# Peptides against a protein of PDB entry 7Q4I: the designs that were tried, part 13

Target 1, 281 residues: chain A of PDB entry 7Q4I
Amino acid sequence: HENSTIAERLYSEVRVLCWIMTNPSNHQKKARHVKRTWGKRCNKLIFMSSAKDDELDAVALPVGEGRNNLWGKTKEAYKYIYEHHINDADWFLKADDDTYTIVENMRYMLYPYSPETPVYFGCKFKPYVKQGYMSGGAGYVLSREAVRRFVVEALPNPKLCKSDNSGAEDVEIGKCLQNVNVLAGDSRDSNGRGRFFPFVPEHHLIPSHTDKKFWYWQYIFYKTDEGLDCCSDNAISFHYVSPNQMYVLDYLIYHLRPYGIINTPDALPNKLAVGELMPEI

## One batch from the design tools (peptide; made by RFdiffusion4, then SolubleMPNN)

Design b1_p9_2_s3 (from b1_p9_2, 5 letters changed)
Fold by OpenDDE base, seed 3:
Structure b1_p9_2_s3 (fold): chain B 281 residues (1-281), chain A 9 residues (1-9)
Amino acid sequence: as target 1 above (281 residues)
Amino acid sequence: PPFSVPPTL
């Protein structure tokens, strides 16, 4: 029998609303597989689309479809969350419909932080934004205070946040959040290993899978290694995960066990004060 | 496999 007592405690104490970036053409192809796998472990799961789908729990945002509208959709998604759901959770995850997330590992990372701290986490990139920004594909999580600052302080001010719906959504939200003093947190574990990944596990776990000139190595904010040491034992997300691979990951993470090996979780860290961050590694 | 395209500004 599995003991989930700590995971159940964190489910109650670290409430996560997950919103999924999708479109009507992907409701059946991708989004439903998120709902049938890792999305079940969110406290609240919402699909942000341009069309309503009651089977999926999809919201029709007042935006067009296509890559040039992703920033517009992100703005409208967070406006919708702030208006309807700001008290339903403590943390607000953006993910794509091909992102896989281990929500328990995210709750573990977030546990010490106050949701009143203006902070967000993800795979931090260094270009374009001084403090860095979080990769859109790896998914990123905002505190409740970060959502408030984004929607109430940044979005209404064209000097703080881009009014147009064009641009790279992850860079644009990163600029807006920096302009309202939302901190780009460090999501690495105590060993300095990353938790949010913009590619599938195979691309991170296999050494020399990419050339050293590959853009990712120039974009990553923190120095990282390849191979088995690339990734935290408590990794949170992977991107470009096919619908079939979501079911494989669900099986491997939650069902498949090596007989006779029992993992004992580490003790929870002390909670931080409002505005306090974990020390950088 | 598809790699993320870096954001072009």
Scores: peptide ipSAE 0.042, ipTM 0.758, DockQ to the pose 0.550
Fold by OpenDDE base, seed 2:
Structure b1_p9_2_s3 (fold): chain B 281 residues (1-281), chain A 9 residues (1-9)
Amino acid sequence: as target 1 above (281 residues)
Amino acid sequence: PPFSVPPTL
């Protein structure tokens, strides 16, 4: 028997809409497996595509397919969310159809923040954007106010937000959000360990999996190490997760238990005022 | 699998 009382409280108090970046060729191959695993733990789950799929709950956005249209799809996805769903949640997660997310851990991180604070979280990268930007693959979560500012203030202004659909979607949204004073938050835990990861757990947990010259170490905003100390005990996301690995992670995280070990959760922090952030570590 | 390529400018 498991006690989920705190998780149930956070499910109600920290409402998350998850939108999944997908395409028609991936509806059955990838997106369906998100829906059957971690996506069921979102308060609302929407698949953003170029074709409608009623079995998946996929929305046909007015965009083309291909890597050069990801920024266009991100803009249209947030426009759609703002028009139809802005009051359905407090926080709005973008993830890919090969991102795995522990939504309870995200709610725990977000709990102290007001959804009226213009902030977003993810795996922060340092290039191209002064405050940093969040890795698209690791997934990133916007407050309700951040979505409002993005859609209402940034998108209509070509000086604030790129009008064409080309470019790296995560960099381009990062530029737009900075230009409307949406803060790039710190998603690290109290020990300085990351929560959003742009690779599978293996790539972060195994020391020397990558050379020190690997681009990731040059891009990461906060200093991080490989090994067991790489990752928070309350890690939120991993990227490049295969459909089969999603079910493995679901089993390992939500079903497999070491007998005789009981995890007692830390106390919830105090709630912050509107515009207030947690102290940087 | 190939690691994520850094966002190409």
Scores: peptide ipSAE 0.042, ipTM 0.757, DockQ to the pose 0.644
Fold by OpenDDE base, seed 5:
Structure b1_p9_2_s3 (fold): chain B 281 residues (1-281), chain A 9 residues (1-9)
Amino acid sequence: as target 1 above (281 residues)
Amino acid sequence: PPFSVPPTL
């Protein structure tokens, strides 16, 4: 028997719409496996594509396919969310069709924040954007107010937001959000450990997996190390997760238990006022 | 490879 009372409370109080970046060639290969694993734990799950798929719940956005259209697809995805779903959730997660997310850990991080606070969270990178931007592959989550500002204030203004569909989608949304005073939050835990990860767990957990000259160490906004201290015990996301690895992670996280070890959850923090952030660590 | 390519300037 499992006691899920706190997780059920957070499911009701911290509502998350997850939108998945995908394409028609990946509906069966990747996106379906998100729907069958971690995507079931979102309050609302939508797949953003160029073709409709009623079995998947995929939306056909008016965009072309390919890596050069990701920024165009991100803009149209958030327009669609704002028009049809802005009141269906408090927080709006972008993830890729090879991102794995522990939604309960995201709700725990988001719990103290007001959805009317103009803030977003993810794996923060330091180049190109003064306050930083969130890595596209690790996934990033916008408050309801951040979505409103992006769609209503940023997108209609070519001086605030890039009007063409070219560029790195994560950098471009980061520029747009900064220009409308949406804050790039700190997603680290109380021990200073990261929660959103742009690679698989192995790449973060195993020391010396990459050279210190690897671009990631130059891009990461907050200083981090490899090994067990790389990652929060309440980690939220990993990227480049294969369809088979999603089922393995679901088993390891939600089914496999070490007999005789019971985790007691920490107390929930106090709720913040609108516009208030947790202190940086 | 499971490595993201950084955005190009």
Scores: peptide ipSAE 0.043, ipTM 0.763, DockQ to the pose 0.533
Fold by OpenDDE base, seed 4:
Parts: structure tokens; sequence; C-alpha cells
Structure b1_p9_2_s3 (fold): chain B 281 residues (1-281), chain A 9 residues (1-9)
């Protein structure tokens, strides 16, 4: 018997809408596997596409396809969320159709924060944006207030937010959010370990998988290491997860157990006031 | 490539 009482509490108290960046060619190849795995643990799951798919629950956004349209799709996705779904959740996760997310760990990270705090979390990168921005591939989560500020204050103002649909979507949303005083939060755990990862677990867990010249080490906002200390025991996301690996991760995380080992969850932290952040480590 | 390409501005 599994005791999910705390997870069930957090499911009700920390409501997460997950929107998945996808396209019509990936509905069956990738997106359906998100829906069948980690996406079922979101309070609301929406696939943002250029074509409607009622089986998938995909929305046709008024955007073109391709990497050069990702920023346009991100803007339209958040507009759609704000118009139709802003009350369906407290937090709004963007993920790719090859991102895997442990939603319970995200709820645990988000628990102390008010959804009225203008904050967002993810794998923080340091270039281009003074406060940093969150890696698009690792997925990033906005508070309800962050979504409101993005859609209502940033998007309508070309001085605050890029009107064109071109550019790196994660950098562009990071600029927009900074310009409306949405804070780039620290997603690290109490040990300083990361929770959002722009690569598969193997690439973070195996030391010397990349050289020190690899761009990632220049982009990371916080110092991180490779190996077993790379990653929080409460890690939230990994990117470049194949459809098959999603089922493997689902099995390993939610089904496979070493007999006789029982994990006791840590106590929930105190809730923060509106506008308050956890101290940086 | 198996890794993300850094954003090019």
Amino acid sequence: as target 1 above (281 residues)
Amino acid sequence: PPFSVPPTL
C-alpha cells in the first residue's frame, strides 16, 4: 500500500496546469506519450499545437510550425491560458513533448510560494537576461500572477516584449518577464542541487560526459556539478526524453521499489508572504 | 547533435 496523502494534499493546494509545446507531426509520436505518463499528474493538461486534436486534447493556436515560430507559439499559448484557463490552476508549466516532469516534486518546490507572487522557475541560464532566464527544454513554471503580467502587461507593449515571433522562445519570455518584474526564482533544493534539467538524467549523472568548454557550463546561472550530486533527490524535469524513456521513467519513479526501503518525506516548509522568495543559497 | 544548441541571438 502506498501512502499518497501528502501528494494528494499538494495536488489540491498547488494546482498545476501543464501546457505541452507540440506540433501535428508529434501528436502521435511524442505528445500522446506525455499524456500517458507524467502529464496525467497535472491538474490540467493541454497540448499547444497548430492543429486541433480532440483525442490528445490539443489546441490549434494561430501560429506556424517550426523552431522559428516557438516564440509565437509560446505567446499564443499563454494568451490562450489566460483567456480560458487562468483560474484552472495556480501554476502554469511549459514543457516540450520530450520533457519529462515529476509533478509532485514541482508541487513540493512551489508549495511555499504564493501564486500571486510574480515569479517563475526552471533551469536558470545567465546570458542575455540580467536576472537570468529559464531553459525552454527543461520546462519552466509561471505563477498565476506571472502569467497575468506576461499576457496583460508585457505582450501588448513592444517596448517590454518582442512583437515578432522570431527568436529563442525561452530568452524572449525571459526578457518579457524581467520587464514586468516577474522574478527568476531559484529552483535549487536546500542542498543547492538543481531540479530542472535541460538534458536526460544520464548526461547530468555521468561525470565528464561533456568537457568544461561545453556551452552549458557557461550558461548555467548557478554553479552545478556532474555526477550523483548534480541533481536533487526531488528533481522535477529532464529534457530530450524519448517516448520509450518516458515509460521507463514512469516505471522507475512510480513503480519500481527496492524491497525494505521506505522513504519518509521531509516536512513542508513554511508558506511565504506574497512577493517573498526563499533565500538564495 | 544530442545536446541542445545554445540560443543564438
Scores: peptide ipSAE 0.044, ipTM 0.765, DockQ to the pose 0.562

Design b1_p9_2_s4 (from b1_p9_2, 5 letters changed)
Fold by OpenDDE base, seed 2:
Structure b1_p9_2_s4 (fold): chain B 281 residues (1-281), chain A 9 residues (1-9)
Amino acid sequence: as target 1 above (281 residues)
Amino acid sequence: PPFEVDPTL
């Protein structure tokens, strides 16, 4: 027997629309497995593609395919969300078709924040954007107000947001959001451990003699350690998760239990006012 | 093995 009462409460109070970046070649290979695993725990799940797929619930955006079109696809995805779905959720998650997300942990992190606060969360990187930007692969979540500001204030203004479809998707949205005063939040837990991860769990959990010159250590906004202390007990996302690994993670997180160990969730924090952030750690 | 590079970077 499992008690999900608090998770059900958060499902109702912290509504999340998840949009998945995909392409027609990945509908069956990758995106379908998101839909069959973690994506089913979103309040709404939409696949953003260049072709419609009624089985997947994929939307055909007016964009080309390829790496150079990811920024264009992100702009069109958020325009589509704003036009059709802005009231369907409080928070709007971008993820890739190889990102795995524990949506309950994301709801827990987001619970104290108002969706009218102009804020977004993810794995924060420090280059290119003064306040930082969120890694595209780890997934990032915008408040409803952040989506409004992005679509209504940033996108129509070439001085605030890049009009061309080229560039690093995550960097470009990070620039646009900064230019409309959307805050790059801190997604770390109370112990300073990260929640959004741009790699698979193994890469974060296993101390490797990774060269300290590895780009990740230069890009990460907050200092982090490898090993068991790398990751929050309430971690939210991992990237480069294969379709098979999604089912493994679903089993490990939602089904496999150590007999005789009972997890007691921490009390929910107090809700913040509009514009307030959690104190820095 | 070295970490994979984020394809968005």
Scores: peptide ipSAE 0.027, ipTM 0.714, DockQ to the pose 0.494
Fold by OpenDDE base, seed 3:
Parts: structure tokens; C-alpha cells; sequence
Structure b1_p9_2_s4 (fold): chain B 281 residues (1-281), chain A 9 residues (1-9)
């Protein structure tokens, strides 16, 4: 039998609401596979759509569909969360319906932080936003205070947050959060390895998979390596994960074990004060 | 210009 005592403790102490960006055409094709895999490990799982689906637990937001409505959907999703679910969790993850997340690893990263600290985490990109912004595809997680500031302070003010529903969703929320002093955190592990990834594991793990001129290398906020050293042993997310690959990842991460090898988890770090961040690497 | 990582979402 597996000992999950620490994971169970973190499940209770680091509560995560996961909201999934989806649309009606993807309810059956993609979103249901999130629900059947990694989404089960969230404390609360909500699918944000334009149509209600009781089997999926999808919410119909008052938005249109298509690429130009992603920012609008994100704004409405967080408004919905703030109104109905702000006390149901401590942390609020946005993910796509093709993002895979290891929620236990996210809880481990978040454990030292106060939910009352105005901070958010993800794959940090450097362009357009001074402090950086988090990649939409890799998924990003806001503290409860970050959600409050976003919905209450930023969204009502057109000078702080774009009123139109058009634009790059991840950049626009990044600008908005910066304007209300929500900090773009460092999600790297103690070895400086990334935890949130905007591509599938293969694209990060294989050296020289992309050209040096590939946009990702110009966008990444922190210097990163390719190959096996690219990724934390406690990696949190990958993007462009097909429905079939979600089941493969679930099997590999939670079921497949090399016989005779037992992992011993590191000790939990000390909790930080409100407003305090982990030291920079 | 700014873009979403997955424009097909």
C-alpha cells in the first residue's frame, strides 16, 4: 500500500480550486478527460464554458466563443469564482482543457505561502509586462488575495484592466495583476528548475528539440536548460496534452513504479509571513 | 504582438 499521509495533509491545508477553460465543442472531446484524470485531485473542479453541462459540472459564462473571447472568459470566470467560491479554496488555478497538472506538486510549491499574500505562479514570460506574466497554456495559480484584488480592484477600473474582451488572455491578466500589486512569483524549485511548462514533456526533455531562435527562448523569464535538467522532479504542469496522453501521464505518475525504489519526500519548508516570498534563486 | 500560447482554445 502507498503512504499518502503528507499528500492528504496538503490536500486539507493547501486547498486548490481548479477552473478549466473550455467550450461546448470540447466538453466531450477534452474536458471530460481532465475530469477523469488530474482534475479529480483538485479540492474543487469547475469547467468554465459558454454552455452549462451538468455531467461535466460546466458553467455557462456570459461570453462568446473563439480566440478573441479568451480574455473575456477569464474575467467572467474569476468574477464567478469570487462570487460563489472565494472561500472554497486558498488557491485558484486556471488551466486549459489540454493542460495536465500534478496537483500534489503544486500544493508542495504553494505550502509556504499565505493565501493572503497577493501572488500568482506559473510559467513566467518576460515580454509586455515589467514583472513578467504567466503563460496561459501552462496554467497559472492565484492566491485568494490575488483573486480578490483582480475582481474587486482591477476589473472595475478600465485604467487598470482592459475592458474589452479581446487580446491575449495571459498578457492581459498579467498587466491587470501587476497594476494591483499582485506579484509574479518564481515557481522554480530549489535547484532553479521550472515547474510549469507550456508544452508537452517531450518538447522540454529532448535537447535541441527547438531552434535557438524559437520564440519560447526569447519569452522565458528565467534562464532554463533543455534535457533531463529542464524540469523539476516536482513539475506541476504541461500543455498540449491530448486526452489519451492524460491517461498515460496518470498511469506513469500515480501507478507505474520501479520495484524496490521508494521515494522519501523532502521535509516541508517553514511557512512564510503574509506578503513574504521565498528567496530568489 | 501578444498572443495566447494555444490560439485554438
Amino acid sequence: as target 1 above (281 residues)
Amino acid sequence: PPFEVDPTL
Scores: peptide ipSAE 0.026, ipTM 0.706, DockQ to the pose 0.183
Fold by OpenDDE base, seed 4:
Structure b1_p9_2_s4 (fold): chain B 281 residues (1-281), chain A 9 residues (1-9)
Amino acid sequence: as target 1 above (281 residues)
Amino acid sequence: PPFEVDPTL
């Protein structure tokens, strides 16, 4: 028998709305598989698209499709969330339709933080934004206060937030969030291992998959290594996960068990005050 | 490159 008591507690106490970046051509090909796998573990799951799909629970945002519209879609997605769903969750995850997320691990990371703390988490990159920004592909999670500041304070002000829909989505939201004093949090575990990953597990776990000239090593905000020490035992996300790989990961994480090995969860950390962050590792 | 470039970069 599986004991999910702590996971159920965190499901209640750390409510997560997941919004999935998708498009009409990917509703059946990709987004549906998110809904059938990890997305079912969100407190609320919404697919942000340019076309409505009632079977998928997709919203038609007033934006065009294509890479050049990702920033526009992100702005409209968070506006939609703020207008309709700001009280439905404490935390608001952006993920792609090829991102896989272990939502329980995200709740564990978020547990000590107040949703009224202006903070967001993800795979932190160092370029373009002084405090860093979170990789779009790895997915990133905003506190309720971060969403409020983004939508109410940043978006209406062209000096704080880019009005055009062009640009790198993750960089642009990172700039906007910095300009309204939303903190770029540290997602690493107590061992300094990352939790949000912009690639599939294989690419992080296998040493020497890339040379030191690979852009990722220049972009990462925190020092990270390849191999088994690359990734937290409580990793949260991976990107470029195919639809088939989502089902494989879902099976490996939630169903496949080595007989005779029982994992015991660590104790929950103390809750932080509003505005307080965990110490940097 | 051996890795896909993040489409948001």
Scores: peptide ipSAE 0.031, ipTM 0.730, DockQ to the pose 0.523
Fold by OpenDDE base, seed 5:
Structure b1_p9_2_s4 (fold): chain B 281 residues (1-281), chain A 9 residues (1-9)
Amino acid sequence: as target 1 above (281 residues)
Amino acid sequence: PPFEVDPTL
């Protein structure tokens, strides 16, 4: 007696390829649990690794292991997507193997946008990049045109995109995307609440978890609050989610229901023209 | 600490 008609429509009209940043040591420990939970709701799911795993659908990219190669892995991941999968989706999500994503909420946010608009979304940070950049841990989603510009225009040019594999992955892609005029979008809902989160729900929902000197408050691009006003009712992602918590979140979001409460979804917004963005809030 | 450090730092 569940009505999923709108979600099914958005699954067809807002196609999402999810690529998961992982490594061989995490295939069984973490990545497998993404595949068994939220990853099954992507239109296409690929695990980007340094070793092939046919059970997981992991791709062996020509990169080394370790945190120092994350930028190299991101470049090779998007090259692989562009070569093999650019027409398989409209939007291309990067997530970590400990990121949890509510894909239906992401489709709702993306619905009005053209995939031919050079834009990307995530948890926007203000340092290092003039327009901001998206937090790597919260996950970020590129339009098809953003992927094209990144791979075809940015990556081949050392003046536009860092050629070595060192540096902060999220900052470096943010610099490259800015240099090819891919816009850093606003992911906030109509109430100004965030949708992509670089920490677990508890850290955002509980007030006074950190002091005002905590780096996050200096990095966040838009003003944000703690407590219930921290997060959209249509939140998209959380980071540092353990494998066990992924199954808990799947139960809470998709199975547990308060009896007698029916949520009626808001009407879908009008579609935007190519190059048009929603007004900033 | 309650918050982990983002790889950006």
Scores: peptide ipSAE 0.030, ipTM 0.725, DockQ to the pose 0.558

Design b1_p9_3_s1 (from b1_p9_3, 4 letters changed)
Fold by OpenDDE base, seed 2:
Structure b1_p9_3_s1 (fold): chain B 281 residues (1-281), chain A 9 residues (1-9)
Amino acid sequence: as target 1 above (281 residues)
Amino acid sequence: KPYEIPPYL
C-alpha cells in the first residue's frame, strides 16, 4: 500500500518537460529504456535526435551527429521547446540517454521556486563560468523564464551566446545563461548533500581512494565527500547508467521495500517570490 | 567505460 498524494500534488504543481539528448543509433539501444523507466514520470517526454521516430516520440532536429554537434543540438532542442512546448511545463530538464532521474525528487527541490525566476539547477562545476555551470551528463533543469531568456535573448546575440555548433554543450549553455542573468542555483539538500550526479551511484557511494588529481574534485563547485554522506536521500540524477541498470534502479527505488520501515516525507517549504532563491547552506 | 574527459581536456 503506497500513499502518493504529495507526489501527485507535485506532479500537478511542478510540471516537468524532460528532453533526452539522443541519436538514431541509440533510439533502440538506450532511449527506449529511458522511455520505459524514469521518463514515464515526466509530465512530457521528448527525445531530441537527428531522425524522427514515431515509436519513441523522437524529434528530428536540423543538426548533424557526433560530439561536435551536441551544442548545436542543445540550441535547436531549446528553440523547438520554446516554439512548441513553453506552456506545457514549468521546468525543462535536459538529460542524456544514459542519465537516470528520480523526477519526484526534482519536483521536491523545485517546489519553492517560481518558474518565472530565471534559474537553473544541476551538478554545478566551477571552471570556465564565473557563477559555475551544470554538468551535461548529470542533467540540468531550466525554469520557464530561463528557457525564454536563453532562446529569445541569448541565442540571437553572438556576443552573449556562441553562434557556431562547436564546444562543450554544458559549458556553452552555462556561458549563455550567465550572460542573460539566469542564476546557477544550489541543488544541495538542507544537509549540504548533492542531488545531481555525473557518475553512477557506485562511484559516489563507494570510497574509491580517488586521487585528488581526478578532474571531478577540481571541477565540483561545492565541497562534497564520498561514501554514505555523498548523496541526498532525495537525490535526483545519475549518469553513465546502462539500459539494464535503469530497470534495476526503477525496481530498487519504486518497488523494493524493507518490510516495516515507513518513510515520512518532510513538510514542503514555503514558496519563494519571483526572483527569490533559497538561503545558502 | 572511461569517465567523460573534462570538457576542455
Scores: peptide ipSAE 0.077, ipTM 0.826, DockQ to the pose 0.574
Fold by OpenDDE base, seed 1:
Structure b1_p9_3_s1 (fold): chain B 281 residues (1-281), chain A 9 residues (1-9)
Amino acid sequence: as target 1 above (281 residues)
Amino acid sequence: KPYEIPPYL
């Protein structure tokens, strides 16, 4: 017997639209597996592509394919969301078609925040943007007000937001959001552990998996440790998750239970006022 | 798998 009462409450009170960055060649190979696993736990799930797919619920955005068009696709995705779906959710998650997300843990992190607060969360990186920016691969989540500011205030102004479609999408959205006073939030838990991860669990959990010269250690905004202390017990996302690994993770997280162990959830924090953030650690 | 190449490198 499972008691999902708190998760059901958060599903209602912290509504999440998930949009998945994909392309036509990945509809069957990757995106379909998102839809069949973690994507079913979003309040709304949309696949952003260059071709329509009614089986997938994929939208054809007016963009080209390839890495050089990811920024263009991100801009058009948020324009589409603002025009058609801004009232369908409180929070708007970008993820890749090989990102795995524990949506309940994201709702828990977001619960105290107002969706009218101009804020976004993810794996915060240090370079290029003064307040930092969120890693594209780990996925990042904007408040409704952050989406409004991005689409209405930033995108129409080439002084605030890059008008061409070139560049790193995560850096470029990070610049645009900073320029309209959307805050790069702290997604760490109360123990200072990260929740959004730009690699698979194995790469974060295993100490010395990477050399200390690896770019990630220079890019990470907050100091992080390797091993079991790398990752929150309420971790939200992992990147480079294969289609097969999505089903494994879905089984491990939602079906596999150690007999005789019951986890009691922490009490929900107090809700913050509009514009208020949790104190940084 | 190769890790993500950081932006602007």
Scores: peptide ipSAE 0.077, ipTM 0.828, DockQ to the pose 0.595
Fold by OpenDDE base, seed 4:
Structure b1_p9_3_s1 (fold): chain B 281 residues (1-281), chain A 9 residues (1-9)
Amino acid sequence: as target 1 above (281 residues)
Amino acid sequence: KPYEIPPYL
């Protein structure tokens, strides 16, 4: 027997729309596995594509396919969300079709924040953007106000937001969001451990998996360690998760239990005022 | 490999 009372409360109080970056060639290969695993725990799940797929709930955005169009697709995805879905959620997660997300842990992180606070969260990187930007692969979550500012204030202004579709989507949205005073939040837990991860768990958990000169260690905004202390017990996302690994993670996180071990959830933090952030650690 | 190069060079 499971007690989900707190998770059910957070599902109601911290509504998350998840949009998945995909393409027609990945609808069956990747995206459907998101829908069958972690995506079912979003309050709303939408697949952003260049082709409609009624089985997947995929939207055909007016964009081309390919890596060079990811920024264009991100802009059109958020425009679509703002036009059709801005009231369907409080928070708006971008994830890739190979990102795995523990939505309950994201709701826990987001719980104290007002959706009217102009903030977004993810794996914060330090280059290119003064306040940092969130890694595209790890997924990033915007407040409702952040989406509004992005779509209404940033996108229409070429001085604030890149009008062409070229560039790194996560860097470009990070620039746009900074230019409209959307804050790059701290996603770390109370122990300073990360929650959004741009790689699979193995790459973060295993010490010396990468050289210390690996670009990631230069890009991370907050210093992090390798090993078990790399990752919050309430980690939110991992990237480069294969379709098979999504089912493995779903089993390990939600089904596999060590007999006789019962976890008690921590108390919820106090809610913050509009515009207030948790102190950085 | 996708892990060897910063994704946005």
Scores: peptide ipSAE 0.081, ipTM 0.827, DockQ to the pose 0.703
Fold by OpenDDE base, seed 3:
Structure b1_p9_3_s1 (fold): chain B 281 residues (1-281), chain A 9 residues (1-9)
Amino acid sequence: as target 1 above (281 residues)
Amino acid sequence: KPYEIPPYL
């Protein structure tokens, strides 16, 4: 017996379109498992590919395949979204076909923000982009205004946005978004704990899983700890999640319950005005 | 491992 009243309210008030970065070779291997797990909790779910798949709801974008085409695919994905789906949601999540997302926790984080605020959220990295950029693997979410600015203002201007399809997709979108004054938001909870994660839970939860020289510690924008305090109780995403792990996470998060423990959700914060951000911690 | 190399070298 569950009371989903608040989650249902947020589903209606904080509409999320999730687009999944995939390719034809991964439609059956990975993408379908996103559709069967966390992707069903998006208001709209679209798979961005180079081939159409009617069973998956995959779109054939006019791009090649391979790592060197990810930036091209991201540009075409957001163009497609802007043309066909800009009014279908308030927020637009990019995720990989091996990213797992707790969509309810994302709606909770996004609730106070106006979708007309030019902002995006994710796991913020500090290199290459002055305000930071969001890790591609952890997934990142743009407001409707951020998508508009990206597609209408940034993409058509080679001075604002890289015209070729090469480069790191998350850095390149981060540069483009900064150039059109889309703010790189703080996705941390009120305790300063992260919500978007570029690795599996195990890699964040286990102290000393990596050495202090591991690139992640130099890339992370905000100071973060390892162990149980690494991660918000309202964590949003994890990356490198295998298809089998997606079903395990779905079971653990949505089905497995410790008998006699009832979680009471915190009160929703006040809504912010257009252009306002939550204070940084 | 896929994350052993930083995304950008």
Scores: peptide ipSAE 0.071, ipTM 0.822, DockQ to the pose 0.661; fails the geometry check

